# Ledger of designs, part 131: peptides against a protein of PDB entry 5HB3

Target 1, 150 residues: chain A of PDB entry 5HB3
Amino acid sequence: RQMQDRCMSEYNQRIRNAPEGSIDPFRMACYKIIGRCDLSNRSLDGLQTDVNDWIWLQFNLARETDRSLELAGESYGLAELQASIREIGLKHFPKTAAEDTNGSFGMFFYLQILAGMFEQAIAYLYPFSYVDAVHFAIALTYYGLLRPVD

## One batch from the design tools (peptide; made by RFdiffusion4, then SolubleMPNN)

Design b1_p28_3_s3 (from b1_p28_3, 15 letters changed)
Fold by OpenDDE base, seed 3:
Structure b1_p28_3_s3 (fold): chain B 150 residues (1-150), chain A 28 residues (1-28)
Amino acid sequence: as target 1 above (150 residues)
Amino acid sequence: ELEEILKRLKELFEKGLEASKEIGEELV
């Protein structure tokens, strides 16, 4: 608790006093991950990262914290992550097989699976790869992760 | 059967990761 409070204090001082973009991105990452500072901003400007790095960060930031202990504006959980993934999908990933040029659909499928969006993931994958969608649906069903639509 | 599925998933994800490099840069 003391370390978190100290981290928050340092973060607030730096964000107020430092010129924009002058803070080391890795330090910012530490403040967010360890100190849970400014969780409303989940981007790490100035880092060259891929989608795997991004999703790793999101999972580290997403905690089931008792909403009672976190300021209402700083609650970030699985539901919020799922919402973010949906938004990213709409903005950056192909919606149909005809829009797919380079196979990026696989990454969006991956993100949905990681976030537990199994039904949506299978539905999304189906038009891109029927065979894969069926195989994964069978597997997910076997493990009780996919609810068969009655 | 599970191993084959996992292998296919891995391949799909690796291909997707490579294809989404530009997207990754925009997300950060």
Scores: peptide ipSAE 0.281, ipTM 0.841, DockQ to the pose 0.807
Fold by OpenDDE base, seed 1:
Structure b1_p28_3_s3 (fold): chain B 150 residues (1-150), chain A 28 residues (1-28)
Amino acid sequence: as target 1 above (150 residues)
Amino acid sequence: ELEEILKRLKELFEKGLEASKEIGEELV
């Protein structure tokens, strides 16, 4: 708690007083992960990252806790993460096989699987790779993770 | 059979990651 309180204090001070663009992105990441500061903004400007780095951050920020117990008064859970993944999908990833040029659909499939969006993931993959979608659907069903899509 | 599925998944994700580098830069 003491560490978290200190992070919050430093974050608030820097946001108020620091010149624009002067805050170290790595320090900002620490404030978010440890201090739970400004969880509404889950981007880390100024860092060179890939999608794996992004999703790693999101899972670290996502907590299944009561909002009332959060020191910062902010909550971010799996449901919010799933919503974010849907939004990213709409913005950055191919929606149909005809839009696919380089195979980026595989990463969006990956993100959905990680977030437990199994039915949506299989439905998404199906038009890109029928064979893969069927095999993965069988596997997910075998392990009790996949339900029939309505 | 499971090993083959996992291998295929890995290949799919690796290809997807490479293809999504620009997207990753935009997400942060």
Scores: peptide ipSAE 0.273, ipTM 0.836, DockQ to the pose 0.796
Fold by OpenDDE base, seed 5:
Structure b1_p28_3_s3 (fold): chain B 150 residues (1-150), chain A 28 residues (1-28)
Amino acid sequence: as target 1 above (150 residues)
Amino acid sequence: ELEEILKRLKELFEKGLEASKEIGEELV
């Protein structure tokens, strides 16, 4: 809590006093991760990141803690992350096998799996790779993560 | 069988990651 409060204080001071874009992006990331400052903006300007870095950040920002206990007044949990993944999917990833040009569908499948969207992930993968979708469905069912359709 | 599945998944994700570099740049 003390560290978080300090981060919030420093963040607020720097946002008010520093020229736009003058804050070290890594420092900004620390304020977001540790201080949970300005969670409405989950983008880190000035950092070269890939989708793995993005999803890592999202999971670090997402907390299962009750919204009532969040000091930042902004709640970001698994549900919000899942919503973000859906939006990203609609915007950036192929919706059908016919739209796939470079195999990016695998990354969207990966994001859905990480976010616990197992049924949606399998359904999404199926038209791109039937064999992989079936094997994954079997595995997920074995571990109790996928409910078989009766 | 599980090892083979995991191998295929890894390949799928690695290919997906490479293919999604532009997306990653837009997300951040």
Scores: peptide ipSAE 0.286, ipTM 0.843, DockQ to the pose 0.782; fails the geometry check
Fold by OpenDDE base, seed 2:
Structure b1_p28_3_s3 (fold): chain B 150 residues (1-150), chain A 28 residues (1-28)
Amino acid sequence: as target 1 above (150 residues)
Amino acid sequence: ELEEILKRLKELFEKGLEASKEIGEELV
């Protein structure tokens, strides 16, 4: 508790008092991850990051915290992450094989798998790579992660 | 067979990561 309170205090002080662009993005990330500060803003401006870094951050911020203890504006769980992934998919990733120019569909498949969206991930992958989708569907079914659509 | 599947998935993800660099920059 004391550490979190200190992190929040420092975070708020820096946001208010620091000149624009002077805040170390890594320090800001630490305040978000450790101190749970300003979880509504899940972007880290000024960091060179890839999609793996982004998803890692999202998972660290997404905690199964007892909804009762988080202030109404600071709850970020798996459901919210899944919603974010859906939105990102609609905006940034190919919807059909015809739209795929560079193979980015594999990353969206990856994001869906990480977020536990197995049925959607397989359905998405199928038109891009039939063989891979079938193999992965079999594997997921074997491990009880994929529900066969009747 | 499992190793081959994992290899293919790894390749798929690596290609996807490279292809999604611009997306990553926009997300963060």
Scores: peptide ipSAE 0.261, ipTM 0.828, DockQ to the pose 0.747

Design b1_p28_4_s1 (from b1_p28_4, 15 letters changed)
Fold by OpenDDE base, seed 5:
Structure b1_p28_4_s1 (fold): chain B 150 residues (1-150), chain A 28 residues (1-28)
Amino acid sequence: as target 1 above (150 residues)
Amino acid sequence: MEELIEEVKKKIEEYWKKGKPVAEKKLF
């Protein structure tokens, strides 16, 4: 808590008061990661990041905390992360095999698996790669991760 | 979603029963 509060204070002070061009993006990234600062903006501004960096950041920011203890607007858990992945999927990934020009379906499948969206991941993968979808479904079922509908 | 999961389950079962190789694009 004390460290988080310090990070948040420093983060906010720098955003508001730092002279133009004086902000170290790596320092700001450290505050964001360690302090969970500015959960409204879950990006590393001023840094070149890829999808792996993005998803890594999302998991680092996500916490399963009692929502009653979080400040209003600072709640970001697995559910919000999954919602973010769903939104990114809708915007940036192919919906059908016919739309997949670059093989990016695999990345979205990967993101869903990381987020524990197993049913959605299998459902998504199936029209792109039947064989892989079947193998992953078997594996996920074996580990009790793919839930049959009750 | 439920229908698709059931379809996948059914296809998995059919795959094992048929024992036929399916050649498709691999993710990995």
Scores: peptide ipSAE 0.011, ipTM 0.298, DockQ to the pose 0.038; fails the geometry check
Fold by OpenDDE base, seed 3:
Structure b1_p28_4_s1 (fold): chain B 150 residues (1-150), chain A 28 residues (1-28)
Amino acid sequence: as target 1 above (150 residues)
Amino acid sequence: MEELIEEVKKKIEEYWKKGKPVAEKKLF
C-alpha cells in the first residue's frame, strides 16, 4: 500500500507539474505498472509499443479487487480487459477473410485466447482457418475450457 | 487429470480473491 501510494503521488505530480517535454516516459511506465496508476489511460505514452506490449500491460493492470474498496472508475479486471479486446477487435481487425490483407486475424485470435474468450476466439477463427479452428476447439474441449452454449 | 484441473481452477479462484494481477493468475 505505501509503495503504491508513493507511486501514485509521484505519477500525479509529474503529470501535473513537469515542464513540457521533460517527462521521462520510462519512469512514467514504471509508476504505471508498479503503482497501477491512471487506469483510465492503459497505454505507455511516449514509448514505441506493439500489440504484445499493450496486452502485457493490460494483464498487469487488471485485478479482481473487492468492488467495495475501489473508487468508482478505478475498477479494471478481467471483464473490462475482455471488453477492451472486443472493442479493439471491432475497430482494428478484419471481420472476414476478404478484409484481411496482412494476416492480422491471427493476432486477434491470439488476444482472445489470452483473455479466456475461447468461444469467441473459435467463432472468429472459423471463417479464416476452418482446420485450425476445429483443432483449437478440440483442444479447448479436451481441457474443459469450451462451454457449450445452451 | 480431472482432479488436477479442478485443483488449478481452485488455485486460480483463490488468486482472484486475493486481488492479484491477472498476469499472475493462471487462466487455466
Scores: peptide ipSAE 0.000, ipTM 0.203, DockQ to the pose 0.035
Fold by OpenDDE base, seed 4:
Structure b1_p28_4_s1 (fold): chain B 150 residues (1-150), chain A 28 residues (1-28)
Amino acid sequence: as target 1 above (150 residues)
Amino acid sequence: MEELIEEVKKKIEEYWKKGKPVAEKKLF
């Protein structure tokens, strides 16, 4: 708590009071990650980031805490992360194999797997790569992670 | 297991970058 409060204080102070162009984006990233600052903006502003950086940040910010201890609007857990992945999937990833010009389906599949969205991941992968979807389904089932509908 | 996970990640990243035809889309 004390460290988080300090990070939040420093983060907010810098955003408000730092001269234009003087903000160290790496320092801000450290405060964001360590302090879980500004959970409304789950990006690393001023840094060139890719989808891997983004998902890494999401998992670092996500915490399963007792919701009774979190202020309304400061909760960001696995459920909110999964919701974010769904939304991004709807907006930025191909829905069909015909739409996939750059192989981005694999990344979305990967994001879903990381988030434990196994059934959705397999369902998504199936039209893009049948063989891979079957292999992943078998593996996930073997490990008890995929629950086939009986 | 960790090595396999990294291989799978690498293959998925390769798909992200290369955009293979559907007929050639194999993670494994």
Scores: peptide ipSAE 0.000, ipTM 0.224, DockQ to the pose 0.150
Fold by OpenDDE base, seed 1:
Structure b1_p28_4_s1 (fold): chain B 150 residues (1-150), chain A 28 residues (1-28)
Amino acid sequence: as target 1 above (150 residues)
Amino acid sequence: MEELIEEVKKKIEEYWKKGKPVAEKKLF
């Protein structure tokens, strides 16, 4: 708690008061990760990041804690992460095989698998790659991760 | 975010063109 409060204080002070161009993005990233600062902005500003860095950050910020214990009333858990993945999917990824000009469906499938959205991932993959969807469905069922609706 | 997604789309496209199925790429 004390370390998180200090990180949040330093983070907020630097954002508000730092001279233009004086912000060290790596230092800000450290405060964000350690302190879970500014859960409304779940990016590493001023850093060149990829989708793996982004999803890694989302999981590091996500916590299954009692909302009463969250700093400043900000909560971010697995449910909010899954909601973010759905929103990104709707905005940035193809909905049908006919829309996929760049083969990007595989990345959205990957993000859903990481977020534990197994049924949605298989349902999404099926029209793009039938064979892969069936193989993943078999494996996920074998491990008890896929919950087919009876 | 958009630039990152486009870079990822390009990488996935390149990876798909190499002919490995998605299942094989995740398991190995």
Scores: peptide ipSAE 0.000, ipTM 0.216, DockQ to the pose 0.049

Design b1_p28_4_s3 (from b1_p28_4, 15 letters changed)
Fold by OpenDDE base, seed 3:
Structure b1_p28_4_s3 (fold): chain B 150 residues (1-150), chain A 28 residues (1-28)
Amino acid sequence: as target 1 above (150 residues)
Amino acid sequence: MEELIEEVLKRIEEYWERGKPVLEKKLF
């Protein structure tokens, strides 16, 4: 708790008071990751990051915390992550096979799998690749992750 | 079942690699 409070204090102080261009982006990244500071902004500003880094950060920041201990409005758990993935899907990925020009549907499928949205992932994949959807459904069922609707 | 799991994991990697440039272009 003391370390987290210190990280949050230093993070906020630097954002507010540091001269432009004087902020060490790596130090800010450490505060973001360790202290979970400013969860409304889930990016590493000033760093060259790729999609892997972005995804890693989203999942690393997602925590099931006791909501009683979090400040109102700063909760970021699995539900919020799943909501973010849904939003990304709606904005940036094909909804139908006819809209798929670059085979990007698989990425959105994978993001849903990572987020534990197994039923939705299979349902999404089905019209793009029937065979893959069936294979994934079998695998997920084998591990008890997919609940077939009776 | 093991063979199926291996194929599934391989397919996940393929989906990731193909989709990565598209998502990168949209997020960044």
Scores: peptide ipSAE 0.290, ipTM 0.834, DockQ to the pose 0.851
Fold by OpenDDE base, seed 2:
Structure b1_p28_4_s3 (fold): chain B 150 residues (1-150), chain A 28 residues (1-28)
Amino acid sequence: as target 1 above (150 residues)
Amino acid sequence: MEELIEEVLKRIEEYWERGKPVLEKKLF
C-alpha cells in the first residue's frame, strides 16, 4: 500500500509538474506497472511499443482487487479487460467470413481465449473456420475450460 | 490428444502472426 501510494504520488506529480520533454517514459512506465497509476490510460506513453507490449500491459494491470482498497476509485479487473477485448473486437475485427480480408479473425479469437472468454471465442471462430473451432472446443473441453451449455 | 493440442498451439501461432500486423495498425 505505501509503495503504491508513493508511486501514485510521484506519477501524478510528474504528470502535472514536469517540464515539457523532461518526463522519463520508462520511469512513468514503472509507475504505471508497479503502482497501477491512472488505470483509465492503459498505454505506455512515449515508449515505442508493439502489440505484445500492449497485450502484456492489459493483462498485467488487470487484477481482482477489493474496490475498497483502490484509492483512485478506478477498478480494472478481468471483467473490464473482457469488456475492452469485446470492444476491440467490435471495432477492429471482422464479424463474418465475408468481411475477412486479411485473416485477422484469428487474432480476435486469440484475445478472447487469453481473456478467458472461451465460449465466445469458439462461437466467434466457428463461422470462419469450422475445423479449427471444433479442435479448439475439444482442447478446451479436455482442460475443463469450456462449459457445455446444458 | 497430444497431437491435437500441438495442432491447436500451432494454429494459435499462425493466427497470432497473421493478426499481429493488423492489430498493430489499429492500435498504433
Scores: peptide ipSAE 0.269, ipTM 0.824, DockQ to the pose 0.815
Fold by OpenDDE base, seed 4:
Structure b1_p28_4_s3 (fold): chain B 150 residues (1-150), chain A 28 residues (1-28)
Amino acid sequence: as target 1 above (150 residues)
Amino acid sequence: MEELIEEVLKRIEEYWERGKPVLEKKLF
């Protein structure tokens, strides 16, 4: 709690008061990751990040903390992450096999898997690659992650 | 089952590698 409060204070102070160009983006990233500062902006500003970094950040920031401890009124847990992934899917990924031009459907499938959206992931993959969907469903079922509908 | 899992894991990696450039272009 005390460390988080310090991170939030420093983060906000630097954003507001630091001279332009004096902000160390790595320091700000540390505050963001450790302090979970400004969870509405889940990016590392001023850093050259790739998709792996972005994904890593989304999942790293997603914590089920006791809502009572989240001082900032911003909750970002698994549910919010899943909602974000759904939104990304709707905006950036093909909805049907006919819309798939680049084979990007697999990435959205994988993002859903990472977020624990197993049933939705399989349902999404099925029209693009039924063989893969079946194989993934078998594997997920084997690990007890997919509940077979009786 | 082990062979299936290995194949599934390879397929995940293929999906990732194919999708990565597309997602990079859309997010950044």
Scores: peptide ipSAE 0.277, ipTM 0.828, DockQ to the pose 0.814
Fold by OpenDDE base, seed 1:
Structure b1_p28_4_s3 (fold): chain B 150 residues (1-150), chain A 28 residues (1-28)
Amino acid sequence: as target 1 above (150 residues)
Amino acid sequence: MEELIEEVLKRIEEYWERGKPVLEKKLF
């Protein structure tokens, strides 16, 4: 708690009061990761990051904590992460095979798998690649990751 | 089953490599 509070205080103070160009992006990244500061902005500004770093950050910031224990008043858990992935899917990925121009459907499938959205992932992949969807469904079932259909 | 799992893992890697540049352009 004390460390998290200190990180949040320092983060907010620097964002508000630091002279232009004086902010160390690595230090700000440390505050963001450790203190979970400003969970509405899940990026590392001023750093050269790739998609792996972005994904890692999303999952690292996601915590199942009691809302009563979160000092920031912001909750970001698995449900919010899954909602974010759904939103990204709606904005940036094809909804149908006819909309697929770049072959990027597999990436959205993969993001859903990482987030534990197994049923949705299989359902999404099915119209793009029937064979792959069946193979993934078999594998996920073998590991007990697919929920039984009610 | 082992062969199927290996194929699935390979396919995940292919999907990742294909989709990574597209997602990078949209997120950054």
Scores: peptide ipSAE 0.276, ipTM 0.826, DockQ to the pose 0.765

Design b1_p28_4_s4 (from b1_p28_4, 14 letters changed)
Fold by OpenDDE base, seed 3:
Structure b1_p28_4_s4 (fold): chain B 150 residues (1-150), chain A 28 residues (1-28)
Amino acid sequence: as target 1 above (150 residues)
Amino acid sequence: MEELIKKVLEKIEEMWKKGKPTLQEKLF
């Protein structure tokens, strides 16, 4: 607790008081990751990051904690991560094979699988690659991960 | 494919296991 409080204090002090352009983004990233600081902004500001860096950060920040112990604005678990993936999917990934010019559908499928969104992942993959969707559905069913839609 | 899926699931299960101390709980 004491070290977390220190990380949070240092993080907040730097965000508020640091001269413009003087913030070390790597130091801020360390506070964010280690201290779990600023869960409202789950990005590594000032760093060049890709989708893998982003999803890695999301999983590092996400915790299933007793919600009674977290301030109402500081809860970030699997449900909130899944919501974030849905939102990003709606904004940044193709909805149809005709929209996919760069093969980015595979990345969104991957993100959904990592987040345990198996039904949504299969449903999304189906129009892009029928054969792959069926194979993944078989595998996920074998492991009891697909829920039959009532 | 099966082994990869299994490893991913095991990792997810490990990450979401209730009562497992977080990195923060270990460091702070």
Scores: peptide ipSAE 0.000, ipTM 0.259, DockQ to the pose 0.038
Fold by OpenDDE base, seed 5:
Structure b1_p28_4_s4 (fold): chain B 150 residues (1-150), chain A 28 residues (1-28)
Amino acid sequence: as target 1 above (150 residues)
Amino acid sequence: MEELIKKVLEKIEEMWKKGKPTLQEKLF
């Protein structure tokens, strides 16, 4: 808690008071990650990031805390992460095999699996790769992660 | 794609053996 508070204080102070061009984006990234600063903006500003960097950051920021203990607007858990993945899926990934020109469907499937969105992941993969979807469904069912709807 | 599938399956198996993973452990 004390370290997070210090990170938040430093983060906010730098954003407000740092001279233009003096902000070290890596330092700000450290504060964001360690302090969970600015959960409203879950990006690493001033850094070039890919999808892996993005998802890594999301999981680092996400915490399963009692919502009663978090300040209003500072809650970011698995549910919010899953919502973010859904949103990114809608914006940046193909919805049909006909739209997929670069094989990016696999990345979205991967993101859903990481987020524990197993049913959605299988449903998404199915039209792109039937065989793979079936294999993953079998495996996920075997591990009790995919539940057949009764 | 095959390599990705393999890695994901291995990770799922690892996470299952360890129990319910933390959010952070899903990526590592």
Scores: peptide ipSAE 0.006, ipTM 0.280, DockQ to the pose 0.072; fails the geometry check
Fold by OpenDDE base, seed 1:
Structure b1_p28_4_s4 (fold): chain B 150 residues (1-150), chain A 28 residues (1-28)
Amino acid sequence: as target 1 above (150 residues)
Amino acid sequence: MEELIKKVLEKIEEMWKKGKPTLQEKLF
């Protein structure tokens, strides 16, 4: 708690008071990751990041904590992460094989798998690659990760 | 079974690599 409070204080002070261009983005990233600062903005500002960096950050920020101990609006767990992935999927990824010009469907499938959204991942993959979807479904069922609808 | 898991993971990685540039261009 004390370290988190210090990180949050330093983070907020730097954002408010630092002269333009004087902010060290790596230092800010450290405060964001260690202190879970600014959960409303789950990006590493001023850094060149890729999708792997983004998803890694999301998982590091996501915590299953007792909601009674979190300040209102600071709750970010697996459910909120999954909701974010769904939203990104709806905005940035193809819904049909006919819309997929760049093979981006595989990335959205991957993000859903990482987030434990197995049923949704298989359902999404099925129209793009039937054969792959069936193979993943078999494997996920074997490991008890996919719940077959009775 | 371990071989099947490895193949599945390799396939996921392949799919990720193919889609990675498109997502980066859209999100960043």
Scores: peptide ipSAE 0.007, ipTM 0.318, DockQ to the pose 0.843; fails the geometry check
Fold by OpenDDE base, seed 2:
Structure b1_p28_4_s4 (fold): chain B 150 residues (1-150), chain A 28 residues (1-28)
Amino acid sequence: as target 1 above (150 residues)
Amino acid sequence: MEELIKKVLEKIEEMWKKGKPTLQEKLF
């Protein structure tokens, strides 16, 4: 708690008071990660990040805590992460094999798997790669992770 | 073993064919 409070204080102080162009983005990233600062903005500003960096950050920020102990608006858990992945899926990933020009469907499938969205992941993969979808479905079922719709 | 695999695959295919539109509609 004390370390988090210090990180939050330093983070907020730097955002408000730092001269233009003097903010070290790596230092800000450290405060964001360690202190879970600014959960409203779950990006690393001033850094070039890819989808892997983004999802890694999301999981580092996500916590299952008693919501009664969190300040209003500071709750970010698995449910909010899954919602974010769904939103990104709708905006940035192909819906059909005909729309996929660069194989990006695999990345969205991967994001869903990481977030435990197994049913959605298999459903998404199925039109792109039938064989792979079936193999993953078998494996996920074997491990009791897939919940077939009754 | 091959017949069992085929039956499992067919069952999975049937389940996903039936559920696919609803799940995809929720996602997209």
Scores: peptide ipSAE 0.000, ipTM 0.245, DockQ to the pose 0.048

